# Peptides against a protein of PDB entry 5TUV, part 86

Target 1, 107 residues: chain A of PDB entry 5TUV
Amino acid sequence: KEVIDRLRYLKAEIEDLELKERELDQQKLWLQQSIKNVMDDSINNRFSYVTHEDICNCFNGDTLLAIQAPSGTQLEVPIPEMGQNGQKKYQINLKSHSGPIHVLLIN
Target 2, 107 residues: chain B of PDB entry 5TUV
Amino acid sequence: AQECQNLEVERQRRLERIKQKQSQLQELILQQIAFKNLVQRNRHAEQQASRPPPPNSVIHLPFIIVNTSKKTVIDCSISNDKFEYLFNFDNTFEIHDDIEVLKRMGM

## One batch from the design tools (peptide; made by RFdiffusion4, then SolubleMPNN)

Design b2_p17_1_s3 (from b2_p17_1, 12 letters changed)
Fold by OpenDDE base, seed 5:
Structure b2_p17_1_s3 (fold): chain B 107 residues (1-107), chain C 107 residues (1-107), chain A 17 residues (1-17)
Amino acid sequence: as target 1 above (107 residues)
Amino acid sequence: as target 2 above (107 residues)
Amino acid sequence: EVKIHISENSEIKFIKL
């Protein structure tokens, strides 16, 4: 009796959680689309930038590269492997499909 | 009962997923707010200056920041159309998203 | 989709393009 009641309770709770999870998924999709729409707006797009000063204020003491690329650009960072000279290879691979990539030295 | 235990594990699993999704949703909300604040800041700044910033003084979204030591040697191979970039570093580096930059800027 | 991997920071001196 007790076990059966517990099972029924747990099943009902799981159903409620399923509904909650679906709600969150829908909200995420809506918000993602909203963000995209806001960013794609012509006026917002015109003002969607940061300055060199902004970047320098966020990071100190290192070489900073700013890489501006179109949305959807593929970024790959391979696992460092030993090179022919016994040195680990640290790499970044970028591939854009919709426009040129622009690289700026900030610092 | 074993079935009861299995359902309890499943319940906990779903609760954790929901928690993660709630956190991700909050991050998206903050991202949208940060972007809107950025646009507002830039629009106001240009109004005050009565001109847009110089073209090479700003970084348009989306972008990433690569941070590495000033001693790091960077070799870059670029395709003719600038759609593909291969960066080789002789030392480690960090990559930061534009979202993180906006957070650091206090947007 | 852009996949970003964050690693521990290091320094860069020269960029050879």
Scores: peptide ipSAE 0.075, ipTM 0.868, DockQ to the pose 0.076; fails the geometry check
Fold by OpenDDE base, seed 2:
Structure b2_p17_1_s3 (fold): chain B 107 residues (1-107), chain C 107 residues (1-107), chain A 17 residues (1-17)
Amino acid sequence: as target 1 above (107 residues)
Amino acid sequence: as target 2 above (107 residues)
Amino acid sequence: EVKIHISENSEIKFIKL
């Protein structure tokens, strides 16, 4: 009796959790679309930038590159492997399909 | 019973997924807020200056930041159409997205 | 390989290092 009652309770709870998870999934989709709409707005787009000072204040003591690329640009970072000269290869590959990529040296 | 134990494991798994999804939603909300705050900051700054910033003084979203040692040698190869980029580093680097930058800025 | 997709909506011109 106790096991049967526990099984019934657990099944009901799992069903409720499934509903909650679906609700969260829908909320995520709605929020993502909302963010996209806000970012795609012409006025917001005009003001969607940071300054060199903003970047420099976020990082200290290093060389900083800013890479600006269209949404959907593919960024690939291969696993570092030994190169021909016995040094590990540290690489970034960028591929855009919708527009040019821009690189700035910040620091 | 084994079935009861299986359902309890499933319940815990679902609870953890729900928690993760709730956290992800909160992050998206914060991203939207950060972006709106950035836009407001820039609009206000340009209104006070009565002019837009110089074109090369700002980094438009979306972007990424590559951070590496000042001693790191960076080689960049670009395609003719500027749609493909290959970066070679002689040492390790870090990559940060624009969302993280906005967080560090306190937006 | 780590693959990262950059978010949409930017127009960028390149400056050489």
Scores: peptide ipSAE 0.074, ipTM 0.865, DockQ to the pose 0.082; fails the geometry check
Fold by OpenDDE base, seed 4:
Structure b2_p17_1_s3 (fold): chain B 107 residues (1-107), chain C 107 residues (1-107), chain A 17 residues (1-17)
Amino acid sequence: as target 1 above (107 residues)
Amino acid sequence: as target 2 above (107 residues)
Amino acid sequence: EVKIHISENSEIKFIKL
């Protein structure tokens, strides 16, 4: 009796959790679309920027590069391997399909 | 008892997934809020200044920030159309996305 | 001084920006 009751309880709870998970999945999709719409809005797009000061306030005084690229740009960071000079290679590969990439040296 | 244990494992798995999805959803909400706050800040600032910022003084979204030591030698190869970039570093670097920057800015 | 490390993205071949 106790085991049966526990089984029934667990099954019912799992069913409720399935519903909750589906709800969250839908909410995520809706929110993702909302974010896209907000960012793609012409007015919002016009004001979607940060300043050099903003960046400097976020990071310490190392060399800072700001790389601006269109949405959908592909970024590749290969696993560091030994190069020809016995030095590990540290690389960033960027490929844009919809517009030019801009690089700014912040400091 | 074994069936109960199996269902309890499944229950726990689902609970963890739900927790993760809830966290991801909250992050998306915060991203949207941060973006809206950024836009609002910039709109207000430009209204007060009665002009947009100089074009080279701002970084438009989406972007990434690359930070590395000031001693790091950076070599950059650029395609003619600036759609493809290859960065070579002789030392380690860090990459930060615009979302993280907005968080650090307190948006 | 800032401690610089390899980005966590080093294990990801392609990330959409």
Scores: peptide ipSAE 0.073, ipTM 0.869, DockQ to the pose 0.159
Fold by OpenDDE base, seed 1:
Structure b2_p17_1_s3 (fold): chain B 107 residues (1-107), chain C 107 residues (1-107), chain A 17 residues (1-17)
Amino acid sequence: as target 1 above (107 residues)
Amino acid sequence: as target 2 above (107 residues)
Amino acid sequence: EVKIHISENSEIKFIKL
């Protein structure tokens, strides 16, 4: 008797959770589209930048490279492997499909 | 019953997914706010200066920041169309996306 | 002091992770 009631309760709760999860999924899609629209706006795009000062204020003491690449650019960081000279290979691979990549040395 | 235990496990799994999705939505909201604040800041700054910043003084979104030691030797191979980049480092590096930068900027 | 070497128009083999 108690087990049957518990099962009924759990099933009802799971149904409610499914509805909540679907709601959140929909909200995510709408928000993602909203962000895209805001970023793609011509005026917003014109002012969508940071300065060298901004970057320097965020990071200290090292070499900073800024790599501007179009949305959808593939970024790969292979697992470091030993090279022929016993040197570990630290690599970044970038592949853009929609435009050129630009690199700036900040400091 | 075993069925009751199975449903309780499923219930807990769904609750955790919902929690994660709620957190992800919050991050997206913050990203949108940060971007809008960035645009507003830049518009105001250019109005005060009565001119846009020099083209090579700013980094347009989207971008990444690579941080490495000043002692690190960086070799970069670039494709003809600048769509593909291969960076080789003789030491470790860190990568930060534009979202993290905006957060650090307090946007 | 930063050592950066850029080779343009080089062949790049893109290796997917």
Scores: peptide ipSAE 0.092, ipTM 0.868, DockQ to the pose 0.058

Design b2_p17_1_s4 (from b2_p17_1, 9 letters changed)
Fold by OpenDDE base, seed 2:
Parts: sequence; structure tokens; C-alpha cells
Structure b2_p17_1_s4 (fold): chain B 107 residues (1-107), chain C 107 residues (1-107), chain A 17 residues (1-17)
Amino acid sequence: as target 1 above (107 residues)
Amino acid sequence: as target 2 above (107 residues)
Amino acid sequence: QVKLHISPNSEIIFKKL
């Protein structure tokens, strides 16, 4: 039957797609580990920085804060809500667990 | 048949997920390349200068950039150990990660 | 409420709270 044949075809294709998806997931994990290894290298780590000029070239006309924090640092941005005075509050909460946070005013 | 239709929907969903995963993988590849290029640039620059940059002149990865209007008032409270930061803004802000910065830098 | 976890070698974990 045509419908049965179509079902068989679709099931086979979905199986192939499942394999492909798993392959991509594995590749992602491998690449993430590769990036980690590259960044954790002592020499690479020494040179893993940007300059004030770099940042200024990327952004124009505003106040720029650079916040350097260890991987895994939690950044919380509460939903802006009305304060007691009817003013919306805009906040950033940072919590590091592995090292100090460093803040620089760039512009 | 209803089953055929369900499988076709599933097939399409899987195809879209695969496409998204392929895109994410490509982004990771670009991130790795960008990081390597950054390291190479900095190594070369320090070789030419025959010295490392001053500590407060660079932003080490990982970092984020907070961008806000020059009119925005920013208040910051810091914990004693500098593991916790609370930023208060009287207006909206934008946050950009280091990956985006590297992209903007053309790395 | 938005919570981000900074991990340069992985996807940024975005949680809407």
C-alpha cells in the first residue's frame, strides 16, 4: 500500500536524521572541549585579552563597562519593575564562585 | 494517514533542529578561530613592544561589555571579596559577551 | 528575570526567571 510504503520511508528517514543529530551533538562536545583546551593553555591564556582600543572600536558614543569575571560567573538581570518612586529599576547582579570580578570603565 | 502526517511533522522538526545544530557548530568553529587569531595578534603586538601591556589596560577573557547611555547614572556595590557586584542603572543597558566583541573586532 | 552563565567555550546559558 502506498501509505504503508510512505510510513516505512519516513521512519527510515527519521532514523537517519536521529543518527545525524547524535553525530552533530558529539561534534559539538568535541569542539567545545577543543576550545576549552585551547583557552586553558598557559600561553594562550596569557594572551587572551582585548584592549580598550578594541572595545572602543566596537562600540561608539556610550558609556562602556568591561566586566571580567571567571567562567561560570552568574549574571542576573532582573525584569525591570517599577520601584517605590514609580521609577523602573535596571539592575545587574554578578556572582562569581571562583575568583574576583574586575570592572573597567572603557568609555 | 494520521500517522504519516505525524511522522512528516516530526521529520520536519528534526530537520530544523539539525540545521540549527549545524549553525551552532559553525559558530563554535568561528569562535575558536577568532580566539586563536586574538592570541596571535597579542603575541605579535607584545613582541613588537617588547613588553606586556599594563594590567589595567586590557580586559582578560571571559568578559562582558555593558553599554549604556552617557546620561545613565550607574551605582555599583561590591562585596568585600569582590565576588559579588550589584549594578544599578537609572536607564536601560545592553550586554555584549566576549564572543560578540571578537566578531565585531573581525577576529 | 534573566540569568546568564558565562562560559566562553560553551553556549551561554540563558534562563528566564
Scores: peptide ipSAE 0.035, ipTM 0.861, DockQ to the pose 0.232; fails the geometry check
Fold by OpenDDE base, seed 5:
Structure b2_p17_1_s4 (fold): chain B 107 residues (1-107), chain C 107 residues (1-107), chain A 17 residues (1-17)
Amino acid sequence: as target 1 above (107 residues)
Amino acid sequence: as target 2 above (107 residues)
Amino acid sequence: QVKLHISPNSEIIFKKL
């Protein structure tokens, strides 16, 4: 009797949680589309940049590369493996499908 | 009893997913706000300067920042169309996306 | 975000494929 009641309660709660999760999923999709629309706006796109100063203020003391690439550019960082000389290989692979990639040395 | 325990585990799993989704949604909201603030800042700055910034002085979104030691040797291979980049580092590096940069900028 | 450890000295060499 008690177990049956607990089961009914849990099932009802899970159903409510399913509804909540679906609501959040829809909100996420809406917000993602909203962000895309805002970024794709011609005026916003014109002003969607940071300066060298901005980057330098965010990072200190290291070599900084800024890599600008079109949305959807593939970024791959393989797990470091030992090279032929016994040195670990640290790599970044970038592949764009819609436009050129631009690389700048910031400092 | 076992069924009740299984449902409790499922309930907890769903609660954790909901929590994660709520956090992700909040991050997206902050991203949109940060972007709008960036655009507003740049628009105002250009109006005050009465000119756009020099073309090579800014990094357009989307971008990433690669941070490495000043002593790191970086070998970069570039395709003719600049659609593909292969970076080799002789030491470790960090990658930061534009979202993180905007956060660090206080946008 | 991917964090990898990078060596202390860096030189950038660009090559065409």
Scores: peptide ipSAE 0.051, ipTM 0.866, DockQ to the pose 0.087; fails the geometry check
Fold by OpenDDE base, seed 1:
Structure b2_p17_1_s4 (fold): chain B 107 residues (1-107), chain C 107 residues (1-107), chain A 17 residues (1-17)
Amino acid sequence: as target 1 above (107 residues)
Amino acid sequence: as target 2 above (107 residues)
Amino acid sequence: QVKLHISPNSEIIFKKL
């Protein structure tokens, strides 16, 4: 009887957790759509930028490249392989499907 | 019973998954707030300056930041339409997304 | 190799290679 009661309790709890998980999934979808809508707004889009100063304040001491590309642009960083001269290849591959990519040297 | 143990394992699995989803949801909320704060800052700044920032002085979202040593040699190949970029580095680099930058900015 | 998409709703990327 104790085992049966425990089973019933666990099953009921799992059902409650299933409902909670579905709620969170719906909230995530809603929030993602909300973010998209906010970013796609014409006024917000106009002001959706950072400055060179902003970047310099976030990072120090090294060469900084800013790469601006449309949403959905593919970023590929291959595993470093030995080059023809025996040097490891450190590489970034970018491919956009909807617009040009722009690169800025910050420092 | 073994059935009780199986359900307890499932219960714990769901609890952990829910916790992860809650954390992810919180991050999305913070992302939305940061973006709104960025827009407000820039809008106010441009109003005070009575003009938009010069072209190529700002980085529009979405973007990534590449950080590497000042000694690193960077080679870049660009397609004619600027849809494809190939970066070659002779040393290691770091990549940061725009979300991290906004966090570092305190948005 | 790492393949990612630049997206406003993507996960935070912390990569050093």
Scores: peptide ipSAE 0.039, ipTM 0.866, DockQ to the pose 0.191
Fold by OpenDDE base, seed 3:
Structure b2_p17_1_s4 (fold): chain B 107 residues (1-107), chain C 107 residues (1-107), chain A 17 residues (1-17)
Amino acid sequence: as target 1 above (107 residues)
Amino acid sequence: as target 2 above (107 residues)
Amino acid sequence: QVKLHISPNSEIIFKKL
C-alpha cells in the first residue's frame, strides 16, 4: 500500500535524521571544547581584548558601557515591571563568583 | 493515515532542528575565527608599538556592551568586592555580547 | 526575567527566570 511505503520511507528518514542530529551534537561539543582551549591559552588570553575605538566603531549615538566580567558571571535582566512609583524598572543585575567586574564608560 | 501524518510532522521538526544546529555550528566556527583574528591583530599592534596598551584602554573578553540613550540616567550600585553590580536605568537599553562586537568589527 | 551566563568560551547562555 502507498501508505505503508510512505511509512517505511518516513521511518527510515527519521532514523537518518537522528543520526545526523547526534553527529551535530557531537560536533558542537568538540567545537565548544576547542574554543575553550583556544581562549584559555595563555598567549591568546593575553591578547583577547578590544579597544575603545573598536567599540565606538560598532555603535553610534548612544551612551556605551563596557562591562568586563569573568567567565561564569551571571547577568540578570528583569522584565520591566512597574515600580512603586508607577515607573517601569529597567535593570541589570550582575553577579560574579570568580573575580571583580569592571565597567567602563566608552563615550 | 494518522501515523503517516505524525511521522511527517516529526520529520519536519527534526529537519528544522538540524538546520538550526547547523547554523549554530557555523556561528561557533565564525566565533573561533573571529577570536583568532582578534588575537592576531592585537599581537601585531603591540609588536608595532613595542608595548601593551594601557590597562584601562582595552576591554578584555568576555564582556558585554550596554547601549542606551545619552539622556538615560544610569544608577549603579556596586558591592564592596565589586562582585555584584546593580544598574538602574530610567529608560530602555540594549545589551550586546562580545561575539556581536567582533562581528561588527569584521573579525 | 532573563539570566545570561558568560561562559569561558564566550558562549552566551540564556536562562529564562
Scores: peptide ipSAE 0.036, ipTM 0.863, DockQ to the pose 0.226

Design b2_p17_2_s1 (from b2_p17_2, 5 letters changed)
Fold by OpenDDE base, seed 3:
Structure b2_p17_2_s1 (fold): chain B 107 residues (1-107), chain C 107 residues (1-107), chain A 17 residues (1-17)
Amino acid sequence: as target 1 above (107 residues)
Amino acid sequence: as target 2 above (107 residues)
Amino acid sequence: QLAAKYELSHLGLVPLP
C-alpha cells in the first residue's frame, strides 16, 4: 500500500517535471532567437564593440589578445603535447568559414 | 522498493536538469541586457564625440580574449585569406568569451 | 589543459562535441 502510493506519487511528479522541462526548453529557444535578432539588427551591430580600455579594465598585467571572428568560427584547443624541443605545445586553432579573423594585441 | 528507488533517482535527475536550465535561462536574459547596455553606451559615446571610433581601436563582437603571461612567447600562423589561425604558446593561457567580458565590464 | 572545441557565436563560446 505504501509502496504503491509512493510509486503513484513519483510517477505523477515526474510527469509534471517533464512538462516543466519542456516549457523551459521552449523559453530557451525563444530567448536565443531574440538575442540573435537583437544582435543582427543593423544599428545594434554597428555599435556592438568594446574598447581596448574596456578589456584592460577586465584583466590585469598579462598579455591580452583580442580575437574577433565571425559567428560560426571554430575554436580548437588540443591537448598539450610534447614538442620536438621537449617543450609542451599549447595551441589555439581557429577556422572561420564566413570571413576573416582579426587579432589585436591589447597589451 | 527497488522501483521506488529508481524513480527517486530519476526525479532527482530531472530536478537538477530543471535547475540548470532555469539558471541558463537567467543567464541568457542577462546577456541580452548586457548587450543592449553596451550598444546604448557606444551610441551615446559616439554622439558625444560626433564620430565613430577608429577602426582598430575597438573589438567588435563576437570575440574572444586570450590571456597569458607577459613572458609567454606567442607564435601565430595565418592563412593567406586570414580565415585560419594557428597560435602557439610556450606556456598556458586562458580564454574568455565576449559574454564574460561584458559581465566583467558591468554591462 | 584538456582538449576542447568551441564555436564562436552570438551566444559566446559554444562547446562542440
Scores: peptide ipSAE 0.566, ipTM 0.906, DockQ to the pose 0.753
Fold by OpenDDE base, seed 1:
Structure b2_p17_2_s1 (fold): chain B 107 residues (1-107), chain C 107 residues (1-107), chain A 17 residues (1-17)
Amino acid sequence: as target 1 above (107 residues)
Amino acid sequence: as target 2 above (107 residues)
Amino acid sequence: QLAAKYELSHLGLVPLP
């Protein structure tokens, strides 16, 4: 009796949770598309930038490189390995498919 | 009963997924708000200055920031079309995306 | 340290398998 009631309760709750999860999945999908649309808007795109000052205020005391690249650009950071000269190699590989990459030295 | 226990485990699993998805959705909302605030700031700034900033003084989205020691030696190899970059560092570095930068800026 | 791959997008750096 109690077991049957508990089973019915749990099944009903799981069904409700499934609906909630699907709702959240849909909301995420729409929001992601919304963000893309907002960023791709011509006016927003024109003003979608930060300044050197902005970056300097976020970081201090180190060398800062700013790398601007088109969406879809691939970034690879391989495991540091010993080079031929016995020095560790720390690398960043960038590959763009749609446009040029721009690099700025901030400080 | 074993069936009740199985359903309770499933229930808990779904609850945790929902919680995670809610958090991710919140982050996306904040990202969109931050971007809109950035655009508004820049529009206002350019209106006050009556001109756009110099091209090399700003960093357009999307971008990443590479942070390394001032003592780090950086070498860069660039393809002819600037679609491919290879960076070599003699020491460790940190990478930050534009989303993190906007957060640090308080947007 | 582990090897990492990312794709730059409107969502920032997205991890790639």
Scores: peptide ipSAE 0.562, ipTM 0.906, DockQ to the pose 0.738
Fold by OpenDDE base, seed 5:
Order: structure tokens, then C-alpha cells, then sequence
Structure b2_p17_2_s1 (fold): chain B 107 residues (1-107), chain C 107 residues (1-107), chain A 17 residues (1-17)
């Protein structure tokens, strides 16, 4: 009796939560598309950049590589493994499918 | 009852997912705001300077930043079409996307 | 440590399966 009522209550609440979750999913999708549209806008695209100074201000005095690549570029960081010379291999593999990749040494 | 407990667990799971999705949504909103602020900053800066920035002084979105020690030796292999890059490091590195950079910039 | 794969997008680095 009491258990049955509790079960009904829980089921109803779960349904409400499911609706809320779906709403959030839709909002996420909408916002993702909105961001894409905003970035693809001709005016916004023209001004969608950071400067060397911006980057330098964000990081300390380490070597900084800025890699600009088209959306969709794939980035792979393999598991560091021991090389033949006894040194660990640290690698980054980049593959673009829609345009060239540009690399800038910041410092 | 066991069924009641199962539903309680399910409810909690959904609540946690909703919380996570809400956080992710807020993050996306902030990303969009940051981008718009970046664009406005750059537009204003170019207006004041009455010229665009030098071509090699800016990094266009999207981009990533790779930072590593000044002592790190970096080798880069590039395909003929510049669509594929292979970076070899003799030490560890960190990767940061443009979103993180904009955050650090206070956009 | 696992190998990491990402895709660069307007949403930053997106993990790939």
C-alpha cells in the first residue's frame, strides 16, 4: 500500500526528470549549432583570432606552438612508448581533411 | 522494497546527469559569450589602429596551443600538402584548445 | 595511459571514440 504509492510517485518523478533531460539535450544541440553559425558568420570570422601577445599572456615562458587548423582536423596523441634508442616517444599526429595546417612558434 | 530502491537509484542517476548537462550547457553559453567578446575586442582594436594586424601576428580560430619546456627538442614532419603533421618531442607537452585560451584571456 | 584522439572543432577539442 505505502510501497505502491511510493513506487507510483517515483515513476512519475522519473518521467519528469526524463523530460527535463531531453529539454537540456535539445538546448545543447541548439546552442552548439548557434555557436557554429556565429563563428561562421563572415564578420565574426574575420575577427576570430588571438594575438601572439594574447597567447604569451596566458602561458609562462615555455615553448609555445600555435597550431591553426580547419574544423574537423584530427589530433592523435599516442601512448608514449620506448623508442629504439631507449627514449620515450612523445608524439602529436595531426590530419586535416579540408585545408592546410598552420603552425606558429610563439616563443 | 527492492523495486523502490532500484527506482531511487535511477532517480539519483538522472538527477546527476541533469546536473552535468546543465553545467555543460552553461559552459557552452560562456564559450559563445567569450567568442563574441573576442570579436568585439578585435573589431575595436582594428578600428583604433585603422588597420588589420600583421598577417603572422595572429592565430585564427580554431587552434590549439602546445606548450613544452624550452629544453624540449621538437621535430616536425609535414606532408607536401600541409594537411598532415607529425610532431616528435623528446619530452612531455601540454595541449590546450582555443576555448581554454579564451578563458585565460578573460573573454 | 591511453592514447588520446581528438577532433578540432568550433567547440574546441572533442574527444573521439
Amino acid sequence: as target 1 above (107 residues)
Amino acid sequence: as target 2 above (107 residues)
Amino acid sequence: QLAAKYELSHLGLVPLP
Scores: peptide ipSAE 0.570, ipTM 0.906, DockQ to the pose 0.776
Fold by OpenDDE base, seed 4:
Structure b2_p17_2_s1 (fold): chain B 107 residues (1-107), chain C 107 residues (1-107), chain A 17 residues (1-17)
Amino acid sequence: as target 1 above (107 residues)
Amino acid sequence: as target 2 above (107 residues)
Amino acid sequence: QLAAKYELSHLGLVPLP
């Protein structure tokens, strides 16, 4: 009796959870599209920037490179390995497909 | 009893997935809010200044920030079409995207 | 640092498989 009731309860709850999960999936997709639309808006795009001061306030004490690139730009960081001079090679590879990449040194 | 245990495990798995999805959704919401706040801030600032900021004084989204030691030597190679960039570092570095920057800015 | 690939998007850096 108790086992049967527990089984029934669990099955019903799992069904509700399935619905909830699907709801969240749809909400995520909607929000992702919404974000894209908002960012692609001409007015928003015009004002979608940060200042050097903003970056400096977020980071301090090190060398900072700001790399602006179009959406879709691919970034690759290979596993560091020893170079010919006995120095490990730490690399960042960037490949843009739709526009120029702009690099700024932030001090 | 075994069936109950199986369903309880399944329920817990689903609950964890839902929790993760809820967290991801909240992050997306915060991202959109942060972006809107950024745009609003910049619009207001430009209105007050009655002019846009100098082109090289701002970093347009999307962007990344590379953080490395002041002692790190950085070399950059650019392809002929300027669509490919190779950065070489003689030491480790950190990469931060614009989302993280906006968070650090308190947007 | 481990090998990693990302795509820059409106959602920030998105890991690529």
Scores: peptide ipSAE 0.574, ipTM 0.907, DockQ to the pose 0.748

